# Designs tried in a protein design run: peptides against a protein of PDB entry 4U39. Part 4

Target 1, 302 residues: chain A of PDB entry 4U39
Amino acid sequence: SIKVIGVGGGGNNAVNRMIENEVQGVEYIAVNTDAQALNLSKAEVKMQIGAKLTRGLGAGANPEVGKKAAEESKEQIEEALKGADMVFVTAGMGGGTGTGAAPVIAQIAKDLGALTVGVVTRPFTFEGRKRQLQAAGGISAMKEAVDTLIVIPNDRILEIVDKNTPMLEAFREADNVLRQGVQGISDLIATPGLINLDFADVKTIMSNKGSALMGIGIATGENRAAEAAKKAISSPLLEAAIDGAQGVLMNITGGTNLSLYEVQEAADIVASASDQDVNMIFGSVINENLKDEIVVTVIATG

## One batch from the design tools (peptide; aimed at target 1 S272 G283 S284)

Design b1_p8_7_s3 (made by RFdiffusion4, then SolubleMPNN; from b1_p8_7, 5 letters changed)
Fold by OpenDDE base, seed 1:
Structure b1_p8_7_s3 (fold): chain B 302 residues (1-302), chain A 8 residues (1-8)
Amino acid sequence: as target 1 above (302 residues)
Amino acid sequence: RKVTEIYK
């Protein structure tokens, strides 16, 4: 089974966005130290951590409280994650609960033998230096606790949204990028396409790889496959070129009109932008909701 | 920069 665990406010917002977009083939778990915020989760499983420590009042933006809350609730987390083949741990780094608890939860998943993937955001610069420093510590702890850690730099979202985009919409786009990172992987396993991958293929690319970057491209029209692939490899979310990656996982998602030629064209573009010795695996997914759109997701590891 | 250089 595939489980997605949202940790703290940002992780729970991302999980809500995944549920709203009907991401299939995954079980959702919401984890928080704030009982009121947790009640607003759409996840089937809602877990309050650190109930004795925090009394449901949250972590007070302190990562050490988030860490201790997850440690207090270790047995409950183990039971909720037991039997998962893959676990996604999603969080907004820089807060109390997400920053402190996500590494503990990831380690629990890894110790259970699950392929453990972190999908986390780095805070916007406008959230202040304290959040950025807390996020750096949380990201470092996540890197040691996961097989692969996808880090989304929120400041790069400001390059893909309109300059007049309200702050609330910029956070919603961060939640959407977290959704796209989870869905871009989970759909390769759970959702049929023209070229299907199995869990073993994904495990080969993601097992013990450390940090990863994600690029996303969306396009329509006659050259949509090529345009989406070019947008993915040049995505502002990629803080570096993919030409030095040891592994690439590529998802090519389209509507029912997605052709094998379009899949090949997109794959060839990503392969040509990658190192000659790269281990590249690609799959295709059919999503009827995309109609005339193609979405290319590239995850570069190593 | 290469991906390998950012977060190693």
Scores: peptide ipSAE 0.015, ipTM 0.513, DockQ to the pose 0.039
OpenDDE base, seeds 2, 3, 4, 5: peptide ipSAE 0.026, 0.033, 0.023, 0.013; ipTM 0.666, 0.683, 0.580, 0.544; seeds 2, 3, 4 fail the geometry check

Design b1_p8_7_s4 (made by RFdiffusion4, then SolubleMPNN; from b1_p8_7, 7 letters changed)
Fold by OpenDDE base, seed 4:
Structure b1_p8_7_s4 (fold): chain B 302 residues (1-302), chain A 8 residues (1-8)
Amino acid sequence: as target 1 above (302 residues)
Amino acid sequence: MKATVILK
């Protein structure tokens, strides 16, 4: 089974976005120290952590409170994650609950023998230096606790969105990029396509790989496969070029009109931009909600 | 309150 655990406000917003986009084949768990915020989760499983410590009033933007809250609730987290083959831990780094609790939850998932993937955001620069410093500590702790950690640099989202985009919409786009990171992997296992991957294929690329970068490309029209692939490998979300990666996981998602030729064309573009010795695996997904769109997701590991 | 609420 695949479980997605959203940790704190940002992680729970991302989980809500996944549910709203009908991401299939995963169980959703919402974790928070704020009981009022947790009640707004759309997840089937809702877990309040640190009820004694916080009384449901949240972590006060303190990562040490988030950490201690997860430690207080360790047994409940273990019970909720038990029997998962794969666990996605999603959070917005820089806050209290997400930053402090996500590494603890990730370690619990890993200790249970699940393939543990972190999908987390760095805060925007406008959230201030304190958030950035807290996020750096949380990201460091996540790297030790996961098999792979995808880090989304929120400031790079500002290169994809209009400069006049309201702050609330920039956060919604961060939630959407977190969704795309989880879905881009989970769909390769859970959703049929023209080229299917198994869980063992994904595990070979993601097990004990440390940090990962994600690129996304979307295109329409006759050259949509090539355009989507080119956008993915040149994505502002990639803090480095993919040519230095030891592993590449690629998802090529299209509608019912996705051709095997388009899948091959997109894969060849990503392979040509990767190192010759790269372990690249690619899968295709059919999403009936996509009309003429192709979505290429690239995850570079190592 | 149970720490985990499963909403069926």
Scores: peptide ipSAE 0.015, ipTM 0.538, DockQ to the pose 0.018
OpenDDE base, seeds 1, 2, 3, 5: peptide ipSAE 0.009, 0.013, 0.015, 0.005; ipTM 0.516, 0.493, 0.535, 0.358; seed 2 fails the geometry check

Design b1_p8_8 (made by RFdiffusion4)
Pose (drawn by RFdiffusion4):
Structure b1_p8_8 (pose): chain A 294 residues (1-190, 197-206, 209-302), chain P 8 residues (1-8)
Amino acid sequence: SIKVIGVGGGGNNAVNRMIENEVQGVEYIAVNTDAQALNLSKAEVKMQIGAKLTRGLGAGANPEVGKKAAEESKEQIEEALKGADMVFVTAGMGGGTGTGAAPVIAQIAKDLGALTVGVVTRPFTFEGRKRQLQAAGGISAMKEAVDTLIVIPNDRILEIVDKNTPMLEAFREADNVLRQGVQGISDLIALDFADVKTIMKGSALMGIGIATGENRAAEAAKKAISSPLLEAAIDGAQGVLMNITGGTNLSLYEVQEAADIVASASDQDVNMIFGSVINENLKDEIVVTVIATG
Amino acid sequence: RNVVTLLE
């Protein structure tokens, strides 16, 4: 019983993308103050929060509103989250709802005893000072409210995509990366949560590599461990979760070769949760998701 | 290493 909660617009898209990618084994909840944007969520559960406060008009990039909105819907949320063994709280930080509400929601989930993993994006630098400041204040609050907070620095999306990809695609990739963050774990729980719990505090950074071809598992792992999303050296990690995903042509040669690359870059006595998952929709593509905690 | 392996 793992629930992925998209909070605000940032999470709304990630949840959409997860659903679009047919990520299995999770119950999705899209939570928004913005009734219009919420009605775009492909989530079966659409929770409008702050209906009394925002009247479906959203939080206006005011985290305080997203917060008061979440506090207003404190009871509606717990009801939706009860029974969750694990709650992914996925949101965009810098907003109002995502920045405000996610900590309220993730804290509720944490109090509910669920393994609360917040997976959020820090706004692109270009989103400006307000976005940066609010997320920083927001990311700070997400840390206090989750067991593990995987923070995806959107600015690093721009190093990854072609220098000329339009902004719209840059935001889109941030959504996918958020989805890639949650799927990177949720695919490994579809198992004693104390395992993953022992891996879940402090902040967390993740990396992704995608590759195709003859030497792809290594290419993917190398890209994953070196990825711009992954800002710090993995040897600094106390715990590492590794997810290898490929087509039905995923060999153990490929799997371990990538595991060896991720492992050698991690500390030798590191705790590790490692999985490889077959995605029939993949052909020659392989995706290594690496999440380091410490 | 303490690896929890989850291979399919």

Design b1_p8_8_s1 (made by RFdiffusion4, then SolubleMPNN; from b1_p8_8, 5 letters changed)
Fold by OpenDDE base, seed 3:
Structure b1_p8_8_s1 (fold): chain B 302 residues (1-302), chain A 8 residues (1-8)
Amino acid sequence: as target 1 above (302 residues)
Amino acid sequence: MKVTLLLS
């Protein structure tokens, strides 16, 4: 089974966005120290952590409180994650609960023998230096606790959106990019396509790889496959080019009109931008909601 | 869907 655990406010918002976009084949768990915020989750499983420590009043933007809250609730986290083959831990780094609890939850998942993938955001620079420093500590702790850690630099989202985009929409886009990171992997296992991957394929590319970068490309029209692939490998979310990656996981998602030729064309573009010795695994997904769109997701590991 | 609240 695949479990997605959203940790703290940003992680819970991302999980809500995944549920709203009907991401299939995954179980959703919402974790928070704030009981009122947790009640707004759409997840089937809701877990309040650190009830004795916080009394449901949240972590006060302190990562040490988030950490201790997860440690207090360790047995409950273990029971909720038990029997998962794969666990996604999603959070916005820089806060109290997400930053402190996500590494603890990730370590619990890993100790249970699940393939543990972190999908986290760095805060925007405008959220201030304190959040950036807290996020850096949380990301360092996540890196040690996961098999793969996808880090989304929120400041790069400002390169994808219009300059006039309201701050609230920039946060919604960060939640959407977290969704795309989880869905781009989970759909390869859970959703049929022209080229299906199994869990063993994904495990081979993601086990003990450390940090990863994600690129996304979307296009329509006659050259949509090539355009989507080119946008993915040149995505602002890639802080480095995909050259030098030891592994590449690629998802090519299209509507019912997605052709095998388009899948090959997109895969060839990503392979040509990668090192010759890269371990590249790619799958295709059919999503009837995409109509004429192709979405290419690239995850570079190592 | 039945929401299961796991409270500590």
Scores: peptide ipSAE 0.016, ipTM 0.582, DockQ to the pose 0.017
OpenDDE base, seeds 1, 2, 4, 5: peptide ipSAE 0.000, 0.000, 0.015, 0.000; ipTM 0.419, 0.411, 0.579, 0.393; seed 5 fails the geometry check

Design b1_p8_8_s2 (made by RFdiffusion4, then SolubleMPNN; from b1_p8_8, 5 letters changed)
Fold by OpenDDE base, seed 5:
Structure b1_p8_8_s2 (fold): chain B 302 residues (1-302), chain A 8 residues (1-8)
Amino acid sequence: as target 1 above (302 residues)
Amino acid sequence: RKITELLS
């Protein structure tokens, strides 16, 4: 089974966005130290951590409280993650609960033998230096606790949105990028397409790979596959070119009109931008909600 | 530049 665990406010917002977009084939778990915020989760499983420590009042933006809250609730987290083949741990780094608890939860998942993938955000620069420093510590701890850590630099989201985009919409876009990172992988396993991958294929690319970057491209029209692939490999979310990656995981998602030619064209573009010795795997996904759009997701590791 | 070096 595949489990997605949202940790703290940002992680739970991302999980809500995944549920709203009907991401299939995954079980959702919401974790928080704030009981009121947790009640707003759409996840089937809601877990309040650190109930004795925090009394449901949250972590006060302190990662040490988030860490201790997860440690207090270790047995409950273990039971919730038990039997998962793959665990996505999603969080906004820089806060209290997400930053502190996500590494603990990731380690629990890894110790249970699940393929453990972190999908986390760096805070926007406007959230201030304190959040950035806390995020750096949380990301460091996540790297030790996961098989692969996808880090989304929120400041790069500002390059793909309008300059007049309200701060609230920038956070919603961060939640959407977290959704795309999880869905881009989970759909390769759970959702049939023209080229199907199994869990073993994904495990080969993601096991013990450390840090990863994600690029996303969306396009429509006659050259949509090529355009989406080019956008993905040049995505502002890729803080480095994919040509230095040791592994590449590619998802090509389209509607029912997605052709094998379009899949091949997109894959060839990404392969041509990658090192010759790269271990590249790609899958295709059919999403009936995509009319004329193609979405290419690239995850680069190593 | 390795991807791992960007995420320090």
Scores: peptide ipSAE 0.017, ipTM 0.623, DockQ to the pose 0.036
OpenDDE base, seeds 1, 2, 3, 4: peptide ipSAE 0.016, 0.011, 0.007, 0.014; ipTM 0.610, 0.567, 0.510, 0.558

Design b1_p8_8_s3 (made by RFdiffusion4, then SolubleMPNN; from b1_p8_8, 5 letters changed)
Fold by OpenDDE base, seed 1:
Structure b1_p8_8_s3 (fold): chain B 302 residues (1-302), chain A 8 residues (1-8)
Amino acid sequence: as target 1 above (302 residues)
Amino acid sequence: RKITLLLS
């Protein structure tokens, strides 16, 4: 089974966005120290952590409170994760609960033998230096606790949105990018396409790889496959080029009109941007909701 | 079909 755990406010907003987009083949768990915020989750499983420590009032933007809250609730987290083959831990880094609890939850998943993937955001620069420093500490702790850590730099989202985009919409786009990162991997296992992958293929690319970069490209029209692939490998979300990666995981998602030629064209573009010795795997997914769109997701590991 | 592109 695949489980997605949203940790704290940002992680739970991302989980809500995944549920709203009908991401299939995954179980959703919402985790928070704030009981009022947790009640707004759309997840089937809702877990309040650190009830004795916080009294449901949240972590007060303190990562040490988030950490201790997850430690207090360790047995409950273990029970919720038991039997998972894969666990996604999603959080907005820089806050109290997400920053402190996500590494603890990830370690619990890894200790249970699940393939553990972190999908997290760095705060925007405008959220201030304190949040950036807290996020850096949380990301460092996540690296030790996961098989693969995808870090989304929120400031790079500002390069892909309109300059007039309201701050609230920029946060919604961060939630959407977290959704795209989880879905880009989970669909390769759970959703059939023209080229299917299994869990063993994904595990080979993602097991004990540390930090990963994610690129996303979306296009329509006659050259949509090539355009989507070019956008993915040049994505502002990539802090570096995909050259030098030891592994590449590629998802090519399209509607029912997705052709094998389009899949090949997209794969060839990503391959040409990768090292010769890269272990590249790619899958195709059919999503009837995309109609004329192609979405290419590239995850570079190592 | 699994297509593993081993880039040679």
Scores: peptide ipSAE 0.013, ipTM 0.502, DockQ to the pose 0.139
OpenDDE base, seeds 2, 3, 4, 5: peptide ipSAE 0.007, 0.006, 0.008, 0.008; ipTM 0.416, 0.412, 0.472, 0.436; seed 4 fails the geometry check

Design b1_p8_8_s4 (made by RFdiffusion4, then SolubleMPNN; from b1_p8_8, 4 letters changed)
Fold by OpenDDE base, seed 3:
Structure b1_p8_8_s4 (fold): chain B 302 residues (1-302), chain A 8 residues (1-8)
Amino acid sequence: as target 1 above (302 residues)
Amino acid sequence: RKVTVLLD
């Protein structure tokens, strides 16, 4: 089974966005120290952590409180994660709960033998230096606790949105990019396509790989596959080129009109932008909600 | 949907 655990405010917003976008074949768990915020989760499983420590009042933007809250609730976290083959831990880094609790939860998942994937954001620079420093500590702790860590630099989201985009919409786009990172992987396992992958395929690329880079491309029209692939490999979300990656996981998602030719064309573009000896695995997903769009997600590991 | 709330 695949479990997605959203940790703290940002993680829970991302989980809500996943549920709203009907991400299939995953169980959703919302975790928070704030009981009021947790109540707004759309997740089927809601877990308040650190009830004794925080009294449901949240972590006060302190990662040490988030950490201790997850440690307090360790047994409940273990029970909720038990029997998962794969666990996505999603959080916005820089806050109290997400930054502190996500590494603890990730370690619990890993200790249970699940393939543990972190999908987290760095805060925007405008959120201030304190959040950036807290996020850096949380990301470092996540890296040790996961098999693969996808870090989304929120400042790069400002390159893919309009300059006039309201701050609230920039945060929604961060939640959407977290959704795309989880869905880009989970759909390869859970959603049938033209080329199906199994969990073992994904595990070969993501097991004990450390940091990963994610690129996303979306296009429409006659050359949509090529354009989406080119956008994915040149994505602002990629902090570096995919050159030098030991593994590449590629998702090619389209509507019912997605052709095998388009899948091949997109895969060839990503392969041409990768090292010759890269372990590339690609899957194709059919999403009936996509009309004329192709979405290419590239995850470079190693 | 039945929401399961795990409270400590």
Scores: peptide ipSAE 0.030, ipTM 0.662, DockQ to the pose 0.018
OpenDDE base, seeds 1, 2, 4, 5: peptide ipSAE 0.013, 0.007, 0.027, 0.014; ipTM 0.467, 0.415, 0.617, 0.500

## One batch from the design tools (peptide; aimed at target 1 V263 S272)

Design b1_p9_1 (made by RFdiffusion4)
Pose (drawn by RFdiffusion4):
Structure b1_p9_1 (pose): chain A 294 residues (1-190, 197-206, 209-302), chain P 9 residues (1-9)
Amino acid sequence: SIKVIGVGGGGNNAVNRMIENEVQGVEYIAVNTDAQALNLSKAEVKMQIGAKLTRGLGAGANPEVGKKAAEESKEQIEEALKGADMVFVTAGMGGGTGTGAAPVIAQIAKDLGALTVGVVTRPFTFEGRKRQLQAAGGISAMKEAVDTLIVIPNDRILEIVDKNTPMLEAFREADNVLRQGVQGISDLIALDFADVKTIMKGSALMGIGIATGENRAAEAAKKAISSPLLEAAIDGAQGVLMNITGGTNLSLYEVQEAADIVASASDQDVNMIFGSVINENLKDEIVVTVIATG
Amino acid sequence: SRNVVTILS
């Protein structure tokens, strides 16, 4: 019983993307103050929060509103979250709802005893000062409210995509990366949570590599461990979760070769949760998701 | 030595 909660617009898209990618084994909850944007969620459960406060008009990039909105819906949320063994709280930070409400929601989930993993994006630098400041204040709050917070620096999306990909696609990739963050774990729980719990505090950074071809598992792993999303050296990690995903042509040669690359770059006595998952919708593509904690 | 929880599909 793992629940992925998209909070605000940032999470709304990630949840959509996860659903779009048919990520299995999770119950999705899209939570928003913005009734209009929420009605775009492909989530079966659409929770409008702050209905009294925001009247479906959203938080206006005011985290305080997203917070008060979440606090207003404190009871509705717990109801939706009860029974969750694990809650992914996925949101865009810098907003109002995502920045405000996610900590409230993730804290509720944490109090509910669920393994609360918040997976959020820090706004692109270009989103400006307000977005940066609010997320910083928000990411700070997400850390206090989750067991593990995987923070995806959107600015690093721009290093990854072609220098000329339009902004719309840059935001879109942030959504996918958020989805890639949650799927990277949720695919490994579809297992004693104390395992993953021992891996889940402090902040967490993740990396992704995607590759195709003859030497792809290594190409993917190398890209994953060196990825711009992954800002710090992995040898600094106390715990590392690795996810290898490929087509039905995923060989153990490829799997271990990538594991060896991720492992050698991690500390030798590191705790590790490693999985490889077959995605029939993949052909020659392989995706290594690496999440380091410490 | 590493402590690894391995999940292979």

Design b1_p9_1_s1 (made by RFdiffusion4, then SolubleMPNN; from b1_p9_1, 4 letters changed)
Fold by OpenDDE base, seed 2:
Structure b1_p9_1_s1 (fold): chain B 302 residues (1-302), chain A 9 residues (1-9)
Amino acid sequence: as target 1 above (302 residues)
Amino acid sequence: SRKITVILS
């Protein structure tokens, strides 16, 4: 089984976005220290952590409170994660609950023997230096607690949105990028396509790889596969080129009109941008909602 | 109706 655990406000917003986009084949768990925020989750499983510590009032933007809250609720987290083959831990780094609790939850998942993937955001620079410093500490702790950690630099989202984009929309886009990171992997296992991957394939690429980068490309029209692939490998979300990655996981998602030729064309472009010795795996996913759109997600590990 | 299980610690 695949479990997605959203931790704190940003993680729970991402989980809500996943549910709204009908990401299939995963169980959703919402974790928060804020009981009121947790009530707004669409997840089937809702877990309040640190009820004694916080009384459901949240972590007060303190990562140490988030950490202690997860430690208090360790047994409940273990029970909720038990029997998962794969666990996605998603959070916005820089806050209290997400930053502090996500590493603890990730470690619990890893100790249970699940393939543990972190998908987290760095805060926008405009959120201030304190959040950036807290996020850096949380990311460092996540790196030790996961098999693979995908870090999304929120400032790079500002390069893909209009300059006049309201702050609230920039956060919604961050939630969407978190969704794309989880879905880009989970769909390869859970959703049938033209080329299916199994859990063992994904585990080979993601097990004990440390930090990962994610690129996303979206295109329509006659050259949509090539354009989407080129956008993915040149994505602003990639802090570095995919050249030098030890592993590449690629998802090619299209509508019912996605051709095997388009899948191959996109895969060849990503392979050509990767090291010759890279372990690349790719899958295709059919999403009937995409119509003429192709979405290419690239995850570079190592 | 998806049963929402609220695990309160």
Scores: peptide ipSAE 0.028, ipTM 0.648, DockQ to the pose 0.017
OpenDDE base, seeds 1, 3, 4, 5: peptide ipSAE 0.005, 0.021, 0.023, 0.006; ipTM 0.370, 0.618, 0.627, 0.369; seeds 1, 4, 5 fail the geometry check

Design b1_p9_1_s2 (made by RFdiffusion4, then SolubleMPNN; from b1_p9_1, 4 letters changed)
Fold by OpenDDE base, seed 4:
Structure b1_p9_1_s2 (fold): chain B 302 residues (1-302), chain A 9 residues (1-9)
Amino acid sequence: as target 1 above (302 residues)
Amino acid sequence: SRKITLILS
């Protein structure tokens, strides 16, 4: 089974976005120290952590409180994660609960033998230096606790949205990018396409790889596959070029009109931008909602 | 209605 755990406010918003977008084949768990925020989760499983420590009032933007809250609730987290083959831990780094609890939850998942993937955001620079410093500590702890950590630099989202985009919409886009990171992987396992991957293929690319970067490209029209692939490998979300990656996981998602030629064309572009010795795997997914769009998601590991 | 399971510590 695949489990997605949203940790704290940002992680829970991302999980809500995944549910709203009908991401299939995953079980959703919402984790928070704030009981009121947790009640607003759309997840089927809701877990309040650190009830004794916080009394359901949240972590006060303190990562040490988030950490201790997850430690307090370790047995309940273990029970909720038991039998998962894969666990996604999603959080907005820089806060209290997400920053502190996500590494603890990730370690619990890894200790249970699940393929553990972190999908987390760095805060925007405008959220202030304190959040950036807290996020750096949380990301460092996540790297040790996961098999693969996808880090989304929120400041790079400002390069893909309109300059007049309200702050609230920038956070919604961060939630959407977190969704795309989870869905780009989970769909390869759970959703049939023209080229199917199994869990073992994904596990080979993602096990003990440390940090990963994600690129996304979307296009329409006659050259949509090539354009989507080019956008993915040049995505502002990539803090570095994919040519240094030891592993590449690619998802090519299209509508019912997606052709094998388009899949091959997109794969060839990503391969040509990667090192010759890269272990690249790719899958294709059919999503009837995309109609004329192709979405290419690239995850570079190593 | 999806069954909501609340796990409280």
Scores: peptide ipSAE 0.033, ipTM 0.671, DockQ to the pose 0.016
OpenDDE base, seeds 1, 2, 3, 5: peptide ipSAE 0.005, 0.000, 0.025, 0.006; ipTM 0.380, 0.384, 0.563, 0.389; seeds 1, 2, 5 fail the geometry check

Design b1_p9_1_s3 (made by RFdiffusion4, then SolubleMPNN; from b1_p9_1, 5 letters changed)
Fold by OpenDDE base, seed 4:
Structure b1_p9_1_s3 (fold): chain B 302 residues (1-302), chain A 9 residues (1-9)
Amino acid sequence: as target 1 above (302 residues)
Amino acid sequence: SRKITVILE
């Protein structure tokens, strides 16, 4: 089974976005120290952590409170994650609960023997230096606790949205990028396509790889496969070029008209941008909602 | 779908 655990406010918003977009084949768990925020979650499983420590009032933007809250609730987290083959831990770094609890939850998942993937955001620079410093500590702790850590730099989202985009919409886009990171991997396992991957293939690329980067490209029209692939490898979300990656996981998602030729064309572009010795795996997914769009997701590991 | 809210006492 695949479990997605949203930790704190940003993680829970991302999980809500995944549910709203009907991401299939995953179980959703919402974790928070704030009981009121947790009640607004769309997840089937809702877990309040650190009830004694916080009394459901949240972590006060303190990562140490988030950490202690997860430690207090360790047994319940273990029970919720038990039997998962894969666990996605999603959070917005820089806050109290997400920053502190996500590494603890990730370690619990890993200790249970699940393939543990972190999908987290760095805060926007405008959220202030304190959040950036807290996020750096949380990301460092996540890296030690996961098999693969996908870090989304929120400041790079500002390069893909309109300059007049309200702050609230920038956060919604961050939630959407978190969704795309989880879905780009989970669909390869859970959703049929022209080229299917198994869980063992994904596990080979993602086990004990440390930090990863994600690129996304979307295109339409006659050259949509090539354009989507080119956008993915040049994505602003990539803090570095994919040419230095030891492993590449590629998802090519299209509508019912996705051709094997388009899949091959996109894969060849990503392979040509990667090192010759890269372990690249790619899968295709059919999503009837995409109609004429192709979405290419690239995850570079190592 | 049964929403299971686990309030850890």
Scores: peptide ipSAE 0.023, ipTM 0.607, DockQ to the pose 0.016
OpenDDE base, seeds 1, 2, 3, 5: peptide ipSAE 0.007, 0.000, 0.023, 0.007; ipTM 0.439, 0.394, 0.606, 0.414; seeds 1, 2 fail the geometry check

